# Designs tried in a protein design run: peptides against a protein of PDB entry 6TME. Part 140

Target 1, 324 residues: chain A of PDB entry 6TME
Amino acid sequence: NRLKRAYIALQAWKKAFYSDPFNTAANWVGPDVCSYKGVFCAPALDDPSVLVVAGIDLNHADIAGYLPPELGLLTDVALFHVNSNRFCGVIPKSLSKLTLMYEFDVSNNRFVGPFPTVALSWPSLKFLDIRYNDFEGKLPPEIFDKDLDAIFLNNNRFESTIPETIGKSTASVVTFAHNKFSGCIPKTIGQMKNLNEIVFIGNNLSGCLPNEIGSLNNVTVFDASSNGFVGSLPSTLSGLANVEQMDFSYNKFTGFVTDNICKLPKLSNFTFSYNFFNGEAQSCVPGSSQEKQFDDTSNCLQNRPNQKSAKECLPVVSRPVDCS
Target 2, 324 residues: chain A of PDB entry 6TME as posed
Amino acid sequence: NRLKRAYIALQAWKKAFYSDPFNTAANWVGPDVCSYKGVFCAPALDDPSVLVVAGIDLNHADIFGYLPPELGLLTDVALFHVNSNRFCGVIPKSLSKLTLMYEFDVSNNRFVGPFPTVALSWPSLKFLDIRYNDFEGKLPPEIFDKDLDAIFLNNNRFESTIPETIGKSTASVVTFAHNKFSGCIPKTIGQMKNLNEIVFIGNNLSGCLPNEIGSLNNVTVFDASSNGFVGSLPSTLSGLANVEQMDFSYNKFTGFVTDNICKLPKLSNFTFSYNFFNGEAQSCVPGSSQEKQFDDTSNCLQNRPNQKSAKECLPVVSRPVDCS

## One batch from the design tools (peptide; made by RFdiffusion4, then SolubleMPNN)

Design b2_p17_4_s1 (from b2_p17_4, 8 letters changed)
Fold by OpenDDE base, seed 4:
Structure b2_p17_4_s1 (fold): chain B 324 residues (1-324), chain A 17 residues (1-17)
Amino acid sequence: as target 1 above (324 residues)
Amino acid sequence: SLKLPEIKYKPVPGLVF
């Protein structure tokens, strides 16, 4: 009996709660699991006459606890939303039995350990949100082989390089921000055919930006701020026909910021502050447009306010990195 | 296709929702 299995799982989970400030699980009593707060039932996909637990929504419940292995008994769950809690420990491997998993949101918790590889076992997964946790180690390359719509990885402890498989991703949004990713952005990034938003903020990424970024025709948000990128901005960035928000601030970029970038047709905000740019086109100057906002602060620009000193600029500007 | 409440949040980078 599927509901009996669900009862076992949910009761095991209730026992795994250390604190339930809002008494969310107060009504988690008895066999009628479909009446449980945050538990949603639906007709089973294989038998519409059978009612099953199809979704969990415990968002914003501030529950402290862990995910017990008995959650693997929730085999009909397609939606698992438990963000903004205080769940700790690891994601149970037993969740591999949840083969209908479609949306998995464990964001804003206290999860630890490596990337939850159980997420790779879900064939129908479209939404993965694991941001604002303490996940660590390498990102498995296989994550980008999945037909995901959204991948939120930000605010974790992930290390190593970004996998080259990123180009295979069908995701519209990917966040890497506030991790410990290192190395270059893979050239395969230009193959992300559905990409709208990508965020690299606050990592240890380095090297030149790949020219292939300019192939991201559907990108509306591109943020590479707070990294160690070097060299000039790729001329191919003129291909970002739909970019609205672009941020390259807090890097080590050099060279000239061109008209072709600053005149992008959908560009509303372009921040390139805190670099070592030694020139900019007139179209890039803050205040040059009423429709666009620019920030050129703390570069090596002549005749602009709030620039770096010659002492800071000369060592970097005199040794430009050739990205060709 | 599941008859569940809409619980998917807007994918906003860097925000908790």
Scores: peptide ipSAE 0.032, ipTM 0.715, DockQ to the pose 0.061; fails the geometry check
Fold by OpenDDE base, seed 2:
Structure b2_p17_4_s1 (fold): chain B 324 residues (1-324), chain A 17 residues (1-17)
Amino acid sequence: as target 1 above (324 residues)
Amino acid sequence: SLKLPEIKYKPVPGLVF
């Protein structure tokens, strides 16, 4: 019986709670698991006459505990939302049995260990949110081979380079922010045909920006702030026909900020502060447009307020990195 | 009752992204 297996799993999970401040699992008593708070039943996909546990929603329950291996008995679960809790430990490998998994949200918890590779085993996964945890190590290249709509990785401890497979991703939103990613952005990034929003904030990324970024025609948000990027902005950025928010602040960029970038048709906010730019087009000057906001603070610009000293600029500006 | 398959993403309140 599927509901009997679900009962075993849910009782094992209740036993794995260290703290339930809102008494969320108070009614998790008896065989009627479909009445449990945060448990949702639906007709089984293979037999509409059979009721199964199809979803879990424990968002914002502030529950402390861990995920026991018995959760692998929830074989009919397609939606698993447990964000904003205090769950710790690792994601159980037994969750590989949840072959219907469609949305997996474990964000804003205390999970540790490597990337939860069990997520790669789910053939129908569309949404993956693991942000605001303590996941560490390398990002598996295979994540971008999945047909995901969104990939939230931000605020973790991921290290190493961004996989070259990123170009295979069909995701509209990808966040890398506030990790320890290093190396260059892969040139394959330009192949992300469905990308709307990408965020690299606060990593150890370096090198030149790839020219292929300019191929991201559907991008509305591009944030590469707080990294170690060098060289000039690619001239191909003029191809970002739909970009609204663009941030390159807190890097080591040099050269001239061109008119073609600042005149992008949908650009509403462009921040390029805290770099070593030595010139900007008139269209890039803050206050030059009523429709666009610019920030050129703390560069090496002449006749602009709040710029770096000549002493700070000269060593960097005199030795520009050639990205050609 | 749960409707499947349907994307039900909700941003975490107070988080920027």
Scores: peptide ipSAE 0.025, ipTM 0.699, DockQ to the pose 0.070
Fold by OpenDDE base, seed 1:
Structure b2_p17_4_s1 (fold): chain B 324 residues (1-324), chain A 17 residues (1-17)
Amino acid sequence: as target 1 above (324 residues)
Amino acid sequence: SLKLPEIKYKPVPGLVF
């Protein structure tokens, strides 16, 4: 019986709770698992006369504990949302049995270890949120071979380079922010056909921005702030016809910020502060537009306020990186 | 209630269910 297996899993999970401050699992008693708080039942896909556990929502329950291997018995679960808890340890490999997994949100927990490769085993996964954890090591390239709509990786301990397979991703949103990613952004990024939002904030990324970023016609948010990028902004950024939010602040960019970038038709906010830009077009000047907000603070611009000293600028500006 | 949430970047965790 599917509900009997669910009962075993949920009781094992309740036993794995170290703290349940809101008594979320207080009613997790008896065989009627569909009445359990945060447990959602639906007709089975293979037999509509059979009721199964189809979803878990324990968001914001502040539960301390771990995920026991018995959760692998929840084979009908398509939605698993347990964000904003204090779950620790690793994601159980037994979750590979949850072949209907569609949305997996374990964000804002205390999970550790490498990337949860069990997520790669789910054939129907569309939403992956593992942000705000302590996941570490390399990001598996295969994550971008998945037909995902959203990939949230931010605020972890991921290291190494961004996989070149990123160009294969069908995701509309991808977050890399606040990790330890290094190296260059892959040129394949321009192949992300469905991309709307991408954030690289607060990594160790470096090198020149690839020209292929300008091929991201559907991007509304592009944030590469707080990295080690060098060289000039690609002229191809003029192709970002739908970009609304763009941030290149806190890098080592040089050169001239052009009209073609600052006049992007949907651009609402463009931050390029805390770089080494030595010139900007009049259209890039803060206050030049009522519809657009710019920040040019702490560059090497002439006749602008709040710029770096000549002593700070000269060593960098005199040695421009050629990205051609 | 059991549907894909709106896909937009948020810097902090929120309700997705």
Scores: peptide ipSAE 0.025, ipTM 0.716, DockQ to the pose 0.064
Fold by OpenDDE base, seed 3:
Structure b2_p17_4_s1 (fold): chain B 324 residues (1-324), chain A 17 residues (1-17)
Amino acid sequence: as target 1 above (324 residues)
Amino acid sequence: SLKLPEIKYKPVPGLVF
């Protein structure tokens, strides 16, 4: 019965292909779905004597098409990897029936519509990759209530604010890069106990950086570049004991870049270029360390090369934003 | 076989294969 349902689902999906350049589904013929290219069978969790479709891997197949609702018949699928295709449309709500979903990778496709809220219905989901699509609208706050190891949202059309629930996330990696997120980074960010890498690159984020960023003791990568952040860097950034890569470039930061930041023990690269910083500690100067790389380009620094003009600096530097 | 991909930083997060 389960394999028959899988057959119906997979045949419906094959019919939903507009183009299969590598003939990936060429052998998708007949009832033996376990022989299908990119289909992986395993013993069912509830009955080891029953073979079920447990995984799909169509990564890099360049398939054009859509996900039909019949995919909801693949109720035993725990691994669904279809990245680097040309699938379009929306993620079917019928996938809510895939209650064993553990890894869901639909990255690098042409999916549209709001955040696929069906992903929130999967109780065992551990990996979610929806990057490089055309998903739009608000990010559901509930995404951060899930016990995910990684949340890849980058290169979409998401907008509005980052939910305050971010602090509840147990993810080690979260990517917001290249969306349309706006507003401030929530103060709750400091509660992300397992965070190693967070990327905000290329959004419309603004306001002051929250002091609570300094509580992210396990962070190795913090990239907030290409936003609209203002004010001084939080002094609490001295608490980032494990940060290796830090990027604040292409913002509107002001004030002084301190020794306590530039002397972070694991810091390898610190980019703070294209801001309005009016001073830096000697430890922040590019070339001051053999082990650390700094970029101070295009700030309001005195006696440094490649800085902004006084005309450009004065209006901003003379009116620093107070983040206190 | 399918498994959790290795996650590592890039200046712009790329695809995980």
Scores: peptide ipSAE 0.018, ipTM 0.671, DockQ to the pose 0.055

Design b2_p17_4_s2 (from b2_p17_4, 8 letters changed)
Fold by OpenDDE base, seed 4:
Structure b2_p17_4_s2 (fold): chain B 324 residues (1-324), chain A 17 residues (1-17)
Amino acid sequence: as target 1 above (324 residues)
Amino acid sequence: SLQLPELKYKPVPGLTF
């Protein structure tokens, strides 16, 4: 009986709670699991006459505890939302049995260990949110082979390079922000056919920006701020016909910020502050447009306020990195 | 009627961390 398995799983989970400040699991008593707070039942996909646990929503419950292996008995769960709790430990490998998993949100918890490779086992996964945890180590390349719509990885402890498989991703939103990613952005990034928003903020990324970024015609948000990028901005960025928000601040970029970038038709905000740019087009000057906001602060620009000293600029500007 | 929960998360323009 599927509901009996669900009962075993949910009772094991209740036992794994260290704190339930809102008494969310107070009614988790007896065999009627469909009455449990945060448990949602639906007719099974394979037999509409059978009621199954199809979803979990424990968002914002502030529950402290862990995910026990018995959660692998929830084989009919398609939606698993447990964000904004204090769950700790690792994501159980037993969740590989949840073959209907569609949305998996464990964000804003205290999960640790490597990337939860169990997420790779779910054939129908569309939404993966693991942000605001303590996941560490390498991002598995296979994550981008998944037919995901959204991938939230930000605010973790991920290290190593971004996989070249990123170009295979069908995701519209990908966040890498506030990790320890290093190396270059892969040239394959330009192959992300559905990409709307990508965020690299606050990593250890370096090297030149790949020219292939300019192929991201559907991108509305591109944030590469707070990294170690060098060289000039790619001229191909003129291809970002739909970009609205663009941030290159807090890098080591050099060269000239061109009209072709600052005149992008949908551009509303372009921040390129805290770099080593030595020139900008008049269209890039803050206040040059009523429709666009620019920030050129703390560069090596002549006749602009709040620029770096010659002492700070000269060592970098005199040794431009050739990205060709 | 008991239905599958609606999708709660969709890609939305304007990333909020």
Scores: peptide ipSAE 0.034, ipTM 0.700, DockQ to the pose 0.070; fails the geometry check
Fold by OpenDDE base, seed 1:
Structure b2_p17_4_s2 (fold): chain B 324 residues (1-324), chain A 17 residues (1-17)
Amino acid sequence: as target 1 above (324 residues)
Amino acid sequence: SLQLPELKYKPVPGLTF
């Protein structure tokens, strides 16, 4: 019986709770698992006469504990939302048995270890949120071979380079922010056909921005702030016809910020502060538009307020990085 | 065709991303 397996899993999980401050699992008693708080039943996909546990929603429960291997008995679960808890340890490999997994949200927890490779085993996964944890090591390249719609990786301990497979991703939203990613953004990024939002904030990324970023016609948000990027902004950024928010602040960019970037038709916010830009077009000047907000603070611009000293600028501006 | 469930994810309030 599927509900009997679910009962075993849920009772094992209740035993794995160290703290349940809202008494979320207080009613997790007896065989009627469909009455359990945060447990959602639906007709089975293979037999509509059979009721199964199809979803878990324990978001914002502040539960301390771990995920026991018995959760692998929840084989009918398609939605697993347990964000904003205090779950610790690793994601159990036994979750590979949850072949219907569609949305997996373990964000804002205390999970540790490498990337949860069990997520790669789910054939129907569309949403992956593992942000705000302590996941570490390399990002598996295979994550971008998945037909995902959203990938949230931010606020972890991921290291190494962004995989070149990123260009294969079908995701509309990808977050890398606040990790330890290093190296260049792969040129394959321009192949992300469905990309709307991408954030690289607060990593150790470096090198020149690839020209292929300008091929991201559907991007509305592009944030590469707080990295080690160098060189000039690619002229191909004029191709970002739908970009609304763009942030390149807190990098080591040099050169001239062009009209073609600042006149992007949907651009609402463009932040390029805390770089080494030595010129900007009049269209990039803060206050030049009523519809667009710009920040040019702390660059090497002449006749602009709040710029870096000549002593700070000269060593960098005199040695421009050629990205050609 | 097995209708996949609709995306139900909501951003966590107070998180930057």
Scores: peptide ipSAE 0.038, ipTM 0.737, DockQ to the pose 0.068; fails the geometry check
Fold by OpenDDE base, seed 2:
Structure b2_p17_4_s2 (fold): chain B 324 residues (1-324), chain A 17 residues (1-17)
Amino acid sequence: as target 1 above (324 residues)
Amino acid sequence: SLQLPELKYKPVPGLTF
């Protein structure tokens, strides 16, 4: 019986709670698992006459505990939302049995260890949110071979380079922010045909921006702030026909900010502050447009307020990195 | 009638992204 397996799993999970401040699992008593708070039943896909546990929603329950291996008995679960809790430990490998998984949200918890590779085993996964945890090590290249709509990785401890497989991703939103990613952005990034939003904020990324970024025609948000990027902005950024928000602040960029970038047709905010730019087009000057906001603060610009000293600029500006 | 849960992605309130 599928509901009997679900009962075993849910009772094992209740036993794995250290704290339930809102008494969310108070009604998790008896065999009627479909009455449990945060448990959702539906007709099984293979037999509409059979009722199964199809979803879990424990969002914002502030539950402290761990995920026990018995959760692998929830084989009919398609939605697993447990964000904004205090769950710790690792994601159980037994969840590989949840072959109907569509949305997996474990964000804003205390999960540790490597990337939860069990997520790669789910053939129908569309949404993956693991942000605001303590996941560490390398991002597996295979994540971008998945047909995901969104990939939230931000606010973790991920290290190493971004996989070259990123160009295979069909995701509209990808967040890398507030990790320890290093190396260059892969040139394959320009192949992300469905990309709308990408965020690299607050990593150890370096090198030149790849010219292939200019192929991201559907991008509305591009944030590469708070990294170690060098060289000039690619001239191909003039191809970002739909970009609304663009941030390159807190890097080591040099050269001239061109008119073709600042005149992008949908650009509403462009921040390039805290770099070593030595010139900007008149269209890039803050206050030059009523429709566009610019920030040029703390660069090496002449005749602009709040710029770096000549002493700070000269060593960097005199030795521009050639990205050609 | 019982219906399968719909896809229901919700951003975490108070988080920027």
Scores: peptide ipSAE 0.030, ipTM 0.716, DockQ to the pose 0.066
Fold by OpenDDE base, seed 5:
Parts: structure tokens; sequence; C-alpha cells
Structure b2_p17_4_s2 (fold): chain B 324 residues (1-324), chain A 17 residues (1-17)
């Protein structure tokens, strides 16, 4: 019965292919779905004597098509990896029946519509990769209530603010890069106890950086580049004991870049170029360390090369945003 | 413990998009 349902689903999916340039589904013939290329069977969790479709891997198949609703018949699938294809349309709501979903990767496709809220229905989901698509609208706050290890949202069309629920996330890696997120980074960010890597690159984020960023003791990568952030860097950034890569470039930051930031013990790269900083500590100067790389280009620094003109600096530096 | 299929996700340090 379960493999018969899988057969119906997989045959419906094969019919939903517009192009299969590598003939990946060429062997998708007959009832033996466990022999299908990219289909993986395992003993069922509820009955080890029953073989079920437990995984799909069609990564890098360049398949054009859509996901038909019949995929909801794959009720035993825990791994769904279909990255680097040309699948279009929406993620079917019928996938809510895949209650064992653990890893869901639909990255690098042509999916459209709102955030696939069906992903929120999966109780055991640990990995979510929806990057490099055309998903749009608001990020649902409930995404951060899930016990995810990784959340990849980058290179989409997401809009609105980052949910305050971000502080509840147990994820080690979160990407927001190359979307249309706006507003401030929530103060709750400091509660992300397992966070190692977070990127905000290339959004419409604004306001002051929250002081609570300095509570991210396990963060190794923090990239907030290419946004509209203002004010001074929080003094609490001296608490980032494990940060290796830090980027604040292409913002509207002002003030002084301190020794306490540039002397962070594991800091390897710190980019703060293309801002309006009016001073830096000697430890922040490019070439001041053999172990650390700095970029101070295009700020309002005195006696440094490649800085903004006084005409560009004066209007901004004379009106610093108070973040207190 | 749920004997899940072998995990394909491997955390890789250093974000590469």
Amino acid sequence: as target 1 above (324 residues)
Amino acid sequence: SLQLPELKYKPVPGLTF
C-alpha cells in the first residue's frame, strides 16, 4: 500500500516535468520505486518489515517542472533534496502529510509565492533551505519557534521586518541576505544561544544595531553589510569572544571604532568600509596586525587613504544618531 | 530513538552562498 502511494506520487511528478536534460527520471518506470534514480527507500519507523520511500535526492538535476499535489502521498519521506533545478510554482500544501520531514532543501529553483507555511507543519524539521528562489511577502514568526539547526532564506523576495521571535531560534546558521527585509534587528537576537553564523547582507534594514548582539558568545560570522544601519557600533560588541568574520560595510554608521572591537580574540576579518566613521583605534588600522585583516576604506577618518571628502562627511558626522 | 535515514546536511563553517 505505501509503495503503491509512492508510485502514484512519483509518476505524477514525472508527468509534471517539462524538461529532464540528464534523463534523471528515465528509469522511473514500473512499480519498483526503490530502484528509481534519486529515490531512497528504508524500513518504515512504525513497521521495520515494510519498505517505504524515505528520501528524495534530485540535487543538480536541472529539471524543469512543478511539484504536483500528489507528492503528499510520499508520507514516509524524511529527506527531500531537490536543489539546483528549475522547479516552478508553489510548494504544495499537501506536503503537510509528510510528518517525518527532517531535511527540506528546495534551494536554487524558481519557486514563487509566499513563504511555504507547510514547512511549519512538520514537527521534526531540522534543516530548511529555501534560498535562491522567488519567495515573497512576510516571514512567518513561527519559523523561529521551530527547533531548526539551519535556516537558509537568502536570495529571495521576502519583505517586512524580521520577527522578534528570532530570539527563540535554536539554529546555528541563519541567512537573511539578499532579500527586502526592513526595520531594525530585533533586540531578542541576543537570545539566540546556539547561533554561530548570521548574515543580513543586502537588505533594507535600518536603525541602530541592538546592544544585545554582544550577547552572541558563540557567533563566528556576523555580516550586516549593505543595509541602512545608523549610529555607533555598540560597545557590547566587545563580548563577541568567538567572532572571526565581521562585516559592517556599506551602511551609515558613525562614531569611533574602538580597540575593544578590533582586539576581539578570534577576529580574523573586520570590514567597516563605506560608512561615516570619524575615528578608529590604532588596532583597527589596516596592516596593524599580521593575524587580522581590516578595511577602513571610504569613511570619514583623518590621515587615512581612500576616505570620503569633508563635503560628504560633514552633513552626517555633525548629526550623529543617538542609539542610547 | 527514531532511526532516521542518514542525514545529508553537514554543517560547514563559513557561510558560502
Scores: peptide ipSAE 0.026, ipTM 0.684, DockQ to the pose 0.070

